# Designs tried in a protein design run: peptides against a protein of PDB entry 7Z53. Part 6

Target 1, 150 residues: chain A of PDB entry 7Z53
Amino acid sequence: PRIKNQADCIPFFRSCPACPGSNITIRNQINALTSFVDASMVYGSEEPLARNLRNMSNQLGLLAVNQRFQDNGRALLPFDNLHDDPCLLTNRSARIPCFLAGDTRSSEMPELTSMHTLLLREHNRLATELKSLNPRWDGERLYQEARKIV

## One batch from the design tools (peptide; made by RFdiffusion4, then SolubleMPNN)

Design b1_p9_1_s1 (from b1_p9_1, 3 letters changed)
Fold by OpenDDE base, seed 5:
Structure b1_p9_1_s1 (fold): chain B 150 residues (1-150), chain A 9 residues (1-9)
Amino acid sequence: as target 1 above (150 residues)
Amino acid sequence: PPDNAAQHA
């Protein structure tokens, strides 16, 4: 980013410009994500949370996925381990805990849940491809490089 | 995603 210190900034995002060739008359814009979440929130803002969101069982640089459920073979967000899980209280018979994500609201808003899920899948897809292209990279390198791309 | 990365470059 152009602005390195963002601690005291109000985030305001703009589509990235593209200047193909020698066109001096128009300014193109690359595709920009219009979303309810910042992709950075998928990874967690605090290091302990960020670590908990990762799959640390291997050196593939993956984010953790749900170990109980999948969506037709596709990954879902992992469950949190809350003492008094409010999601379990909504339907005690269902026994579905809250999701673990960088944003604690991930289980409160379906659109937020969906976005986090999509970005989780995208990260893991990228990490997998990066591993294929760079088989010598360790899990940390794969995770960081995939994070940069997302 | 690449578009998000571009905004945070």
Scores: peptide ipSAE 0.008, ipTM 0.419, DockQ to the pose 0.033; fails the geometry check
Fold by OpenDDE base, seed 4:
Structure b1_p9_1_s1 (fold): chain B 150 residues (1-150), chain A 9 residues (1-9)
Amino acid sequence: as target 1 above (150 residues)
Amino acid sequence: PPDNAAQHA
């Protein structure tokens, strides 16, 4: 084998195959995504982080938004609560902490910040509309259904 | 709105 030290290997799992047709000779993987846009990084890959990204003060299934700033009435990403916040050290005059997002790089790349912001807004929009259509749904149901649509 | 300058931590 080319690589002798298995500790240096990155584990990869082969995706499940799609149901083959009678004339299909090429193995195709099943698409496990619920939407065209993979927003998994917006919601956080780990459950504790995912919970921290949610607005748990109500049963509206919303993602948490910034409590200090808005963009002309539109939501911004919430701030994180880091003990040693690197964003506070970058610009001492601004005194703006790092954003909390599913991707830890959200404050490192403006492109990611913008994407996370847009998808956060879209989620909250969808959750709001779903609540209007389904008034009996609780916050968990609203959150999960909106997450599936995004 | 907050200053969203890119920063590597």
Scores: peptide ipSAE 0.012, ipTM 0.348, DockQ to the pose 0.039
Fold by OpenDDE base, seed 1:
Formats: structure tokens, sequence, C-alpha cells
Structure b1_p9_1_s1 (fold): chain B 150 residues (1-150), chain A 9 residues (1-9)
């Protein structure tokens, strides 16, 4: 049935079927997610947040990383500085604050935390490579170019 | 809330 009240609908798109020519009745789908990544949740939608997510201590165009912890040498999301930090309040013994990300839900959903972490690492990897290829680029240029590639 | 991680995978 057709729904007239479109305001109640969350838009979803059905992936196109991928038919490899086999007589398999199982419907496969075209992978369209690898072509473009909406990384707005990584970079933040507001300028103050976007600046806070960046490493502004140098001209390398990097996103800020955690200064207390690493994952076997790999970067983790930086901690936020929230008044009445809910992460600190939920487990007072652990004393681990909420992560800072473009999406406020990053500390609430482990799936988002993981994805943000991976995209953080990818951005910093790209920015590092762009710096090596373009030594005269400043931090803003490196950040923006890496952001476009992600 | 919706899981936005699926958009990046």
Amino acid sequence: as target 1 above (150 residues)
Amino acid sequence: PPDNAAQHA
C-alpha cells in the first residue's frame, strides 16, 4: 500500500540485485557502500565540533587521537571533556570518559565507536600520505583533501 | 537510534 504521509517515513533505498548468471534463487546485492563514505559523523557537522576533532598542534591535517590509550600502537578516538560525563558516571571505577566524535552516539554504540575509530585511522593515514606527496601543503589543505577522499 | 555504521561499511 502507498503511504501518503511521507513525514512518518524514514527513507531507505533498496540495493540493486546482482545476478552473476547462475540459477541461484538467492538474491545477491550490488555493493554500493564502498564507492562513497559519508564521513560527516567523523568530522562533525558543526564548525566548533569539527575543530575540536582536529589535531591543531601541528600542520599535518590530522584528526585528534587519544592521548592516554592506543590499540597496539593504533589510534583511538580522543576523549571528550563533558561536564557531567555520562561515561564516567555509569562506571565510576573505570574512570573512562566518553569519546569525542562527530556523532554524539559514538560512545553509546560500540558499532559506531569501532567505525569512527577505523575512519579516524584512515583519515590520518591519508593525511600522512598526502603530506609525503605534497610537502608544501599546510594542515588545512591536508585535512580537507583527506576529508574528501574518506 | 539507527546505527549509522552501516553507511560506512
Scores: peptide ipSAE 0.008, ipTM 0.464, DockQ to the pose 0.040
Fold by OpenDDE base, seed 2:
Structure b1_p9_1_s1 (fold): chain B 150 residues (1-150), chain A 9 residues (1-9)
Amino acid sequence: as target 1 above (150 residues)
Amino acid sequence: PPDNAAQHA
C-alpha cells in the first residue's frame, strides 16, 4: 500500500535502474551520488589519525591494510595498537585486537567493520587506478583524489 | 550509536 501521509515516510530514494543490454533478468542500478559524502569514518577526522590510517611506506596513496590477515586475498582493516585493548579481552581465544579506522566504533559492530572494509578496498582500488592513469602523481595526490571519489 | 552507513551504499 502507498503511504499518503508524508509525515509517516522516511525519505528513501530507490536507485534508478540502468537499462541492460541483453540481460533483462537482472535489474542494474545506477550508482549515483549527488551529495557530499562524509567518509571520516574511513579516513579519520583528525590529522594524526588520518596519517595512521595511511600506508606511508610508499607513494601509492593507499590506506593501511591488515598485515596479518586477508580475506581470500582481499584487504582487511589494520589493527590498532591500543594499550589495554578491549577487543583482546572480549574473546581471549580469538586474540584479535581492535581494528583501526576513522571511527572508533569500527570494532564495536560488524556492520561498521564491513562497511569500513569495503570502503578501504574501494579507496585502494581507486588509488591504484589513479596511479595507472597518472603515473606522476605522488602519494598525497593519489590519496586525496581517491578520497574525494569515495 | 549506529553510523549512517547508508549514505555510502
Scores: peptide ipSAE 0.013, ipTM 0.419, DockQ to the pose 0.045

Design b1_p9_1_s2 (from b1_p9_1, 3 letters changed)
Fold by OpenDDE base, seed 5:
Formats: sequence, structure tokens, C-alpha cells
Structure b1_p9_1_s2 (fold): chain B 150 residues (1-150), chain A 9 residues (1-9)
Amino acid sequence: as target 1 above (150 residues)
Amino acid sequence: PPDNAEQLL
């Protein structure tokens, strides 16, 4: 039974089952890590989330990057601003909040975090190069064209 | 004007 009252629920999303033909006894999950790069998970499937993942401070078509940390000058995923941030509770001394990404699991699996980070960097690289090639493109076009290439 | 997106690939 699906719990209809979600007010007190911690949102756990279960991956869809895959039925591998003849062995019905073993439930396989769709491996979200090895799924072909569905960039929809990078950009967010919902428009409000997609907007929050963008750098809206300019017309460069960039995704938002972390404002506190970099990886040797390279971008990291931005932090989310959760009221009850579960990542802050994992290690109280580290004080590292959850990442904001199109996939809510980005802070749960380091492999997923890495992939999102890679694709963030690639998007911003593409958007930057597209701006150089097409100086008259606005931020929306740069964002959409970079998104299509990724 | 035509876009130059393919030059990036």
C-alpha cells in the first residue's frame, strides 16, 4: 500500500524493478549508475528544480556551481538549502550540506556525485565555448544548446 | 545567423 499522507514521510525513492526474463525469483533493479547518460537527471526533470540548478546571475547559460569549494580550480556541485539537511547530520563536525542536483540521490552515492560533477563541468565548458562561437546567443539558448549536446 | 554549435564537436 502506498502511504497517501506524506507529511511525516522521509522521501525514499525506490528504483523500478527490472525483470531479467526467466529468473523471476531475483529482483534486479535498474542500475541508475550504469544507465546511459540521461542528462535529464543532471538538469532536473521538473522546471522549478531546473531553474534552481542554473546560474541566473548572467546570460552565459551556465549551471550553478559551488560558491564555497572548488576542486583545484574546477567546479563542484552547488549546495542545497534544505531546512532539515540530512548531510549535516552524517558528520556534525564536517558541516557539509547536501549537494543540489537534478537527481536527489546525488548526495547519497559518491559515484553519482562524481558523474553529476563531471556533467556540470562539461555543460559549463560547452556553454562557454558556445558563447565564444555564437556571441549573440542569450543565456537561454546557450543553456539549451549545451544541454542538447550533453 | 546559423549557429556554430557543430564546431565544438
Scores: peptide ipSAE 0.000, ipTM 0.327, DockQ to the pose 0.029
Fold by OpenDDE base, seed 1:
Structure b1_p9_1_s2 (fold): chain B 150 residues (1-150), chain A 9 residues (1-9)
Amino acid sequence: as target 1 above (150 residues)
Amino acid sequence: PPDNAEQLL
């Protein structure tokens, strides 16, 4: 049945199925992302998202971090700014939005949230260290070099 | 389920 009340609905889209020639019993998903190890779950696969994930306030090549919360001084993922934020909808009392990451699932599973957080911290650590080693590098160079190492 | 982050480690 079609849900009539859409006020608290989250628009999820199902991935296209992959049809392997010999096995039609198990539905596999098509991977539309690159086969390269590019850490796109952290950095985003699209340029607009990638830019939104960066700290553009300086030339340090950092990823954006949460501006409201920290974990004992350690960085947390920044919040997203979704019009229909599912995290706000699921718990209206908490009023905590979803995290922003390269993977849209970053707030769906605590394991993903944790890993994205760790990789964000690692990127920022690397970018900071690279800046100390290469003071003449600009923010773009620092970001790209840190991204390559992650 | 396995995710891409686990593959990077």
Scores: peptide ipSAE 0.008, ipTM 0.446, DockQ to the pose 0.031
Fold by OpenDDE base, seed 2:
Structure b1_p9_1_s2 (fold): chain B 150 residues (1-150), chain A 9 residues (1-9)
Amino acid sequence: as target 1 above (150 residues)
Amino acid sequence: PPDNAEQLL
C-alpha cells in the first residue's frame, strides 16, 4: 500500500482490475458475480418469503407464477397480497397489485420487474428440464438444483 | 387487464 499511516485509514479494499479489451485507459473491476448471481432478488433472502415465492401445489420445484395474467403464454410474477397495496394506490383504475418477488422493489422499477420475470422463467425452464432428466427428484431437490444453476 | 400488467414489465 502507498499509504504508510494506516491509523487514519478506513480499510477499503480495491477490487482487482479486469482487462476486458484494447482500451487500456479504463480500469474495470472484476465482476465477482460468478455464475452465482446472488439471485436473492428472485428467490428471497428469508425462508418465509422464499416459500411464498414457490409453487407449492406440486413437486416440480417451480417458482410461483401469476394466476391471472400471462405474457403471450409466458409466465409473469405472482401478485402479492398486501393490505395497503401501494401499486393499487398509485393507479386506482388499473387495479393491478404489486408483484411478489424476492426484492420489494420489483414493482417500483420496470427494469427490475423485467429481470425478475426473465429469471423466474429461466428457473422454471431449468426445473422442468431437470425433472425430465431426473424424474425421481422431488420438488425440493428440483428447486434447489435449479436455484444453483440460475 | 393483461395490458396493464404487461406495461409494468
Scores: peptide ipSAE 0.006, ipTM 0.326, DockQ to the pose 0.045
Fold by OpenDDE base, seed 4:
Structure b1_p9_1_s2 (fold): chain B 150 residues (1-150), chain A 9 residues (1-9)
Amino acid sequence: as target 1 above (150 residues)
Amino acid sequence: PPDNAEQLL
């Protein structure tokens, strides 16, 4: 072996393979963390973060939106509540906190912020439509079903 | 202000 010292190794575990379909020659792993589309950037991969990203004030299965600002009536990402908010420190006159998203980098570049915003809006749209179609669904089911679609 | 927040998008 090229590496003699195990202390220099980073432990990696091979994920379980997904069941091969017909004519699949490439081994795929089972994704146990996210849906078919990895939307962890939107929903968060950690349960505490995922909960903080949700609107828990109602049973509509919505993601939380900005309470201070909107884009022509459209939702923006909620602000984070950081002790030492780097966004506030970067531009002291603007007084705009960092955005909260499933990816902590959501405020680092406009392109990423825009993608998170888009997917936030799409989730909330889907959850709203799902509620209309399924009035008896609770907020958890609406959230999970919308999350699966995104 | 709204303009500053929107500029981050």
Scores: peptide ipSAE 0.000, ipTM 0.253, DockQ to the pose 0.047

Design b1_p9_1_s3 (from b1_p9_1, 3 letters changed)
Fold by OpenDDE base, seed 3:
Structure b1_p9_1_s3 (fold): chain B 150 residues (1-150), chain A 9 residues (1-9)
Amino acid sequence: as target 1 above (150 residues)
Amino acid sequence: PPDNAEQLK
């Protein structure tokens, strides 16, 4: 690669193209509406992180939510606990730490932050509904089943 | 389970 220092690169992933027959000028995308969605960015790809993203205070199978702020009663992503929090260092007046998510870039891209927030809410919604439907399920079962649906 | 998923979607 031309750029030898890849540590400074922001990873960007592009969806697979759907190349129609004779149309080479327009890049179409594969319809992923019915495909599996990799939600590792929400749940974490590593087990320690995945555990930290969960609400372990109860048996409801919920993801952890922000304990300081809400959006008109709706959940926000929890804050991370970094020694050298780049979010705090970037804007000292705001005093807003980085969010904790499965993707470390959750606080770097507003679009990603929003997506994580929505999927967090959806997971917790699903877990809540699953608890209502299956009152005897424990937190692990609720979490896993909700994760499968998301 | 699929049945639960269909009920929630």
Scores: peptide ipSAE 0.007, ipTM 0.443, DockQ to the pose 0.029
Fold by OpenDDE base, seed 4:
Structure b1_p9_1_s3 (fold): chain B 150 residues (1-150), chain A 9 residues (1-9)
Amino acid sequence: as target 1 above (150 residues)
Amino acid sequence: PPDNAEQLK
């Protein structure tokens, strides 16, 4: 093996192949995604992170939004509370922390930040509409149902 | 009351 140190390896898992219905020479993977967009990066794949991404101050099922800044009245991603926040260190005068998102890379790539922001807004929009349609739903149900739609 | 989540899908 060319890689001698296993610590240098990044683990990859190969998805199950799709059963070919014909003489398909190309190995295709089974798409296990139930939606067109995998929003796992928005909601977080780990429960502690997922909870931190939610607005727990009410029963509206909303994701947390930035408390300091808005984009023309529209929500922005909340800031993370990182010890030794790298975003604060890049420009000390700006004093802008890294964003908190389901993907830790959200602050590294503007494209990813934008997508997270859009899906954040969409989730909160959906949750708001769902609350209007289903006023008896609690915050957990609103959150989960909105998450399923996104 | 009915669940209306499907209306938003």
Scores: peptide ipSAE 0.006, ipTM 0.465, DockQ to the pose 0.029
Fold by OpenDDE base, seed 2:
Structure b1_p9_1_s3 (fold): chain B 150 residues (1-150), chain A 9 residues (1-9)
Amino acid sequence: as target 1 above (150 residues)
Amino acid sequence: PPDNAEQLK
């Protein structure tokens, strides 16, 4: 149902749903050209961090994903490699390191973690589609073009 | 490019 009194509403718009693959139980969102999201929290604002957030093992322009865990087959944020990892000390039984993201707060707030995860997935989706459309593009171009769309 | 973005909708 639509809210009739728009004066009391914050004008947020929901993206269109997309169901990639065979897993139709998870409703994903697609980017719209009319929307702009500052995804610096995903990509990082500094070049060294940005490089660490990328998958540099191939020329697909992908962001790095967690190598240990997935969410029902979908990507999760990669872990950071901290000498003194505060996340490991918070819950010693869980043994979950801090996530690596463009924002240091990613592991501190579950809401941010979720958002970053979704944007990570969207970037990788976009990069994959761009590769399909432009098979001659290298990883750098795929990464940058996907970043622009996000 | 805009053309690629449109195809991703």
Scores: peptide ipSAE 0.012, ipTM 0.471, DockQ to the pose 0.026
Fold by OpenDDE base, seed 1:
Structure b1_p9_1_s3 (fold): chain B 150 residues (1-150), chain A 9 residues (1-9)
Amino acid sequence: as target 1 above (150 residues)
Amino acid sequence: PPDNAEQLK
């Protein structure tokens, strides 16, 4: 490899080419990816942020959800509490603050917002099921175990 | 844990 210090690189893997038994000149690729979810954007990389993203009102190990809005009964990301909220400043009529997430870009890119929302819902689903399976687990255990499964 | 993960699928 051209780069000697690979520790500083983000590893990318290219799928193997697949040649069909026919004289097809189109290069196909084998899809070997099963699943990988980097949920660091959901949980936050800093402990203070991670705590702010959690629902600390109970011992259910849940992430905090929006207290003002739902999506047809489903959870949305909680709002941040910024002094100078850019989301409020850009559209003063909407009066919708920025979302709070593990990634500061959550309100800048709708794609990330959607993904964060889905993973939030998944975490809370997992935590709920884990509580059912393990009634004696406290909120910290439920949160950590759900985080590991995500 | 693996057991919990399997039960949640």
Scores: peptide ipSAE 0.008, ipTM 0.479, DockQ to the pose 0.031

Design b1_p9_1_s4 (from b1_p9_1, 3 letters changed)
Fold by OpenDDE base, seed 4:
Structure b1_p9_1_s4 (fold): chain B 150 residues (1-150), chain A 9 residues (1-9)
Amino acid sequence: as target 1 above (150 residues)
Amino acid sequence: PPDNAAQHL
């Protein structure tokens, strides 16, 4: 081994393999955190964060949206509620808090913010359509089914 | 709309 001192090693564990299909030559790992598509940046990987990202005021399965601003009637990411909000400190005149998203970096780059915004809009669109198709579904089911599609 | 300044170091 190239590294002789185990103290210099970061322990990595190999994830469990997904069941190979008949034509799968590449070993894939089981994703235990997210759906088939990793949308953790949208939904959060931790339950408390995931809950905070949801609109819990109704049974529509929606993600929370900004309550102060919209983009020509389209949703924007909700603001976070940070005690020491770095966004407020960056530009004191703007007084704009950081956005809340599944990825804590959502406010660091405009490109990332845009992608989060797009995917939030898509989730809410899907949840709305699913509610129309399935009027008896509750908010939890709508949220989970929309999340699976994204 | 909010002006989101880049904060990436």
Scores: peptide ipSAE 0.006, ipTM 0.335, DockQ to the pose 0.037
Fold by OpenDDE base, seed 5:
Structure b1_p9_1_s4 (fold): chain B 150 residues (1-150), chain A 9 residues (1-9)
Amino acid sequence: as target 1 above (150 residues)
Amino acid sequence: PPDNAAQHL
């Protein structure tokens, strides 16, 4: 990458160019948004982020869930720990931080928040089911196998 | 699916 300081970079993934015909002058993007939810964004593209998204307190292969809030007993995305959390600054009285997700936009777009939440729930469901079927699997195997299914 | 995960790494 041309920019060496990646700390200030927003990760953008370019969809593959669709070349529908001989006139390559118009770069159409394969609508990666309409292709089934890229679950890769749920798990994070970077190893440090991917680790932070996991529940490492046990060997159940689960993703981390919100410790303060639930949706009628269902999991929500965990909160991030940002130095200058824009969500905290939006309403100082509410004191609700931004969500931690593989996509940094998850707190900006309710659609992404919902999608990541659903996939979090699905991963944890799968990991739980896999643990039931395979009691001897460790947390790493459960996590990886659930990730492959999602 | 692995194909989507590989594009974001």
Scores: peptide ipSAE 0.006, ipTM 0.351, DockQ to the pose 0.039
Fold by OpenDDE base, seed 2:
Formats: C-alpha cells, sequence, structure tokens
Structure b1_p9_1_s4 (fold): chain B 150 residues (1-150), chain A 9 residues (1-9)
C-alpha cells in the first residue's frame, strides 16, 4: 500500500476486476450473482413483508400481482396499503397508490419499478414451470425453489 | 442511484 499510516485509512476493499475480452479500458467488477442472489429487494428481507408479497390464495408459490392493472396481459407489482401513501399525494388526480415490493423505493424510481416487475414475472414463470415439472410440490416449496433460481 | 436489483440481470 502507498499509505503507510493505516490508522487513518477507511478499510474499503475494491472488488476484483473482471476483464471482458472486447474492451479492456472499462474495469468491471466480478459479478458474484451467478450463485444464490440475495433478491431481498424482490422478496423482502423480513418475514411479515415476504408473506405480504406472496399470493397466499393458492398453493402455486406465486408472488402477489396487481389486482387492478396489467401490462398487456402481463403482471404488475401489487399496490401497498399505506395510511399516508406518498404516491397518492404526489399526484392527487391519478389516485395510484405506491407499489408493494421488497424494496420500499420501488415506486420512486421507474427503473427500479421496471426491474422489480421483470423479476416478479420471472419468479411467477419459474414457479409455474416448477409446478408443471413437480406436480406434488406445495406452494411453499415452489416459492422457495423459484426464489433460489431468481 | 443504481439499485442492487439491476445487478440480478
Amino acid sequence: as target 1 above (150 residues)
Amino acid sequence: PPDNAAQHL
């Protein structure tokens, strides 16, 4: 290290570089997400939230989807039930509440909303395929196995 | 800010 006085250093560690073959000028970090990805932003980090994000009406292991709206027949994030919903206050005429997701910021950033929506759809796709392959699996197993793959 | 969710793709 160039700095000899380690007492004044904040111990930040830089990720190992990944070198894609075509452009060595851009330093990428190693993507550790090829293993079990912490998708807590989708599934929730806490059990009460995780349960609220699930479709508990059946044994299909699905995440909850919006009951009012769809995107050309595709699922959207469910709405939350907030007492003082900031999304309702942002545009009072639209009357669109905040989305419920594992990340509380899901309604603040369109990019995040889109990503959560895609991952919701992928989970439900996976759970559906897993049910087809394993008809005897219950909703809990389907949910957990789909979660491991996402 | 880039969300961790973007890293899942």
Scores: peptide ipSAE 0.014, ipTM 0.452, DockQ to the pose 0.039
Fold by OpenDDE base, seed 1:
Structure b1_p9_1_s4 (fold): chain B 150 residues (1-150), chain A 9 residues (1-9)
Amino acid sequence: as target 1 above (150 residues)
Amino acid sequence: PPDNAAQHL
């Protein structure tokens, strides 16, 4: 069925199916994420995304934070820059974009948003403490060492 | 990892 009124549609895309064999009774999704515990939900599984999630304006090894909003002085996830932002489309009056995180689901459920926010804060806390302990470390090393601890 | 088993994307 073709939806004629696309103006009221949220542009969700269905994940590609995994087809491991000829006898497929259950549709599985392709896992495009890393297979090890690397907190890729926070840092991203792809280098372009990972760079966009970082605060690249300094050498502090921090993740990017929201520039418009804070939670009582605590960091929130940065906003994404989607062409067809589903969060903007869901509630046009609120004018709040989707959050940017390593997991695309970061704005789909409050529980994920909360966990990503906590881990963002923890990374930035760790990076700050690591900088205090190791003043000569550059932003890349601080970022990577904090990432390993998270 | 924070996952609630719900996925749209």
Scores: peptide ipSAE 0.013, ipTM 0.404, DockQ to the pose 0.029

Design b1_p9_2_s1 (from b1_p9_2, 4 letters changed)
Fold by OpenDDE base, seed 4:
Structure b1_p9_2_s1 (fold): chain B 150 residues (1-150), chain A 9 residues (1-9)
Amino acid sequence: as target 1 above (150 residues)
Amino acid sequence: NPDLAANHS
């Protein structure tokens, strides 16, 4: 083998295969996601980050939105609170901090920013609709159900 | 997901 030092290796584990009923020669892994879209980048894969991305000021199950700016009434990603914010350093005159999202790269690529923003809006829309349909649901239930739908 | 939860608890 070319790599002799095991410490230089990054362990990767093969996902469990799906077992379709038909004669399939191509191996496909099991999709453990509850939705077609992997929105982990929006909600955060770590619990502390996930909590920071939520609007905890009410029981509406919403994700946090930008408190300073909106896009013609539509929500934008909230700003992060970084000690050494690279976005502030990039353009000192603009004084715009980095966005807070489930992916730390949300402010690096406009495509990611747009996708995060879109799914943020969709989650909040869904949570709002779920609240109207289920007025007795608390914020946690609304958040989780909306997350499952996204 | 097209399933929007109905009135259930």
Scores: peptide ipSAE 0.010, ipTM 0.295, DockQ to the pose 0.034
Fold by OpenDDE base, seed 3:
Structure b1_p9_2_s1 (fold): chain B 150 residues (1-150), chain A 9 residues (1-9)
Amino acid sequence: as target 1 above (150 residues)
Amino acid sequence: NPDLAANHS
């Protein structure tokens, strides 16, 4: 059915198909992510995004957290800075922008949002503990080591 | 590192 009300629409783009090496009739999408095993949905598959997801204001190897809101003292995902933010368009009264995560779909499903939040907190917890155990490690080392453990 | 494939489905 044709939907005329586009104010509540969430933009969704279908991935390009991958080229199979054999006689496969199943349409597979091209993989632009590093891996789902390496938690790229949390850390990002692109270097610019990965940098934006990190707290670069110190040498603690932390991921960036929301600066406006917390959950009883616990961290939330940082907000993205989109020109046409679909989250703001979906619910204009809420005025809550989309979250920034390694996966661009982090705000589309509450399940993904919660999972990303948990992994964000776990990373920062690990980085903090690693700093205590290894005071001489810099932020890059702490970030990478925590990322490996997650 | 948990498998998150099910969450993306």
Scores: peptide ipSAE 0.012, ipTM 0.478, DockQ to the pose 0.028
Fold by OpenDDE base, seed 2:
Structure b1_p9_2_s1 (fold): chain B 150 residues (1-150), chain A 9 residues (1-9)
Amino acid sequence: as target 1 above (150 residues)
Amino acid sequence: NPDLAANHS
């Protein structure tokens, strides 16, 4: 049966098909080996989300990090502020909200959570080094330059 | 490189 309530759906999208030769019956994935890194899952594709993912309390061009927990001193993804947080409902004893990221699936798959965490740390590392090299750069410049490198 | 999220989707 089809899901009537679209709000309950996890947003997954299919990639574009590739047409290999004369065989038009087989739907293959396109080859994206030469594509540049699309880090929209980390930074967000929309401006409001992108701003929420940034640390706006300073001019260091950093992404926001978790304010409650760290991984042996290393940053973790910040928590989202969802009205009906599905992560809190999944395991009531854990009391861990969903993580905030550019991709809404960041809390659904541990692999994505790990990658987002690593890229978060890498961005902040880059921004910190860029600040050291360019002390006069403001937060926006640091953020954008680090984003380009990632 | 391709979209990392797409690879795990």
Scores: peptide ipSAE 0.013, ipTM 0.445, DockQ to the pose 0.031
Fold by OpenDDE base, seed 1:
Structure b1_p9_2_s1 (fold): chain B 150 residues (1-150), chain A 9 residues (1-9)
Amino acid sequence: as target 1 above (150 residues)
Amino acid sequence: NPDLAANHS
C-alpha cells in the first residue's frame, strides 16, 4: 500500500539488486564498498559543531580524537561537554561523558558510535596521507579534501 | 552507507 502521509516516514534507501543472470529467488545486492559515504553525521551539519569536531591545534586537517582513551592505539570519538550530560547521569559510577559527533544520538546507539569511530579514523588516515602527498596544503584544504573522499 | 542510514531509524 502507498502511504500518503510522508511526514510519518523515515527515508530509507534499498540496495540495488545484483542480477547475475541466474534464476535464483534469493535477492543479491550490488557490492557498494567503493561508493561515496554521506558522512554528514561525522562532520556535523552545523558550522559551530563542525568546528568543534575538528582538531584546530594544528594545520593537519584532522578531526578531534579522544584525549583520554584509545583502542589499542586507534582513535576514539572525543567527548562532548554537555551541561547535564545524560551519559554521566545514567551511570554515575562510570563517569564517561557522551561522545561528540555530527549526530547527537552517537552515544545512544553503539552501532552508530562504532561507525562514527571508523569514519573518524578513515578521515584522519586520509588527511595524513594527503598531507604526505601535498605538504604545502593547509589544514582547511586537507580537511575538506579528506571530507570529500570519505 | 546503508548500515549508517539504518542506525538512524
Scores: peptide ipSAE 0.012, ipTM 0.461, DockQ to the pose 0.035

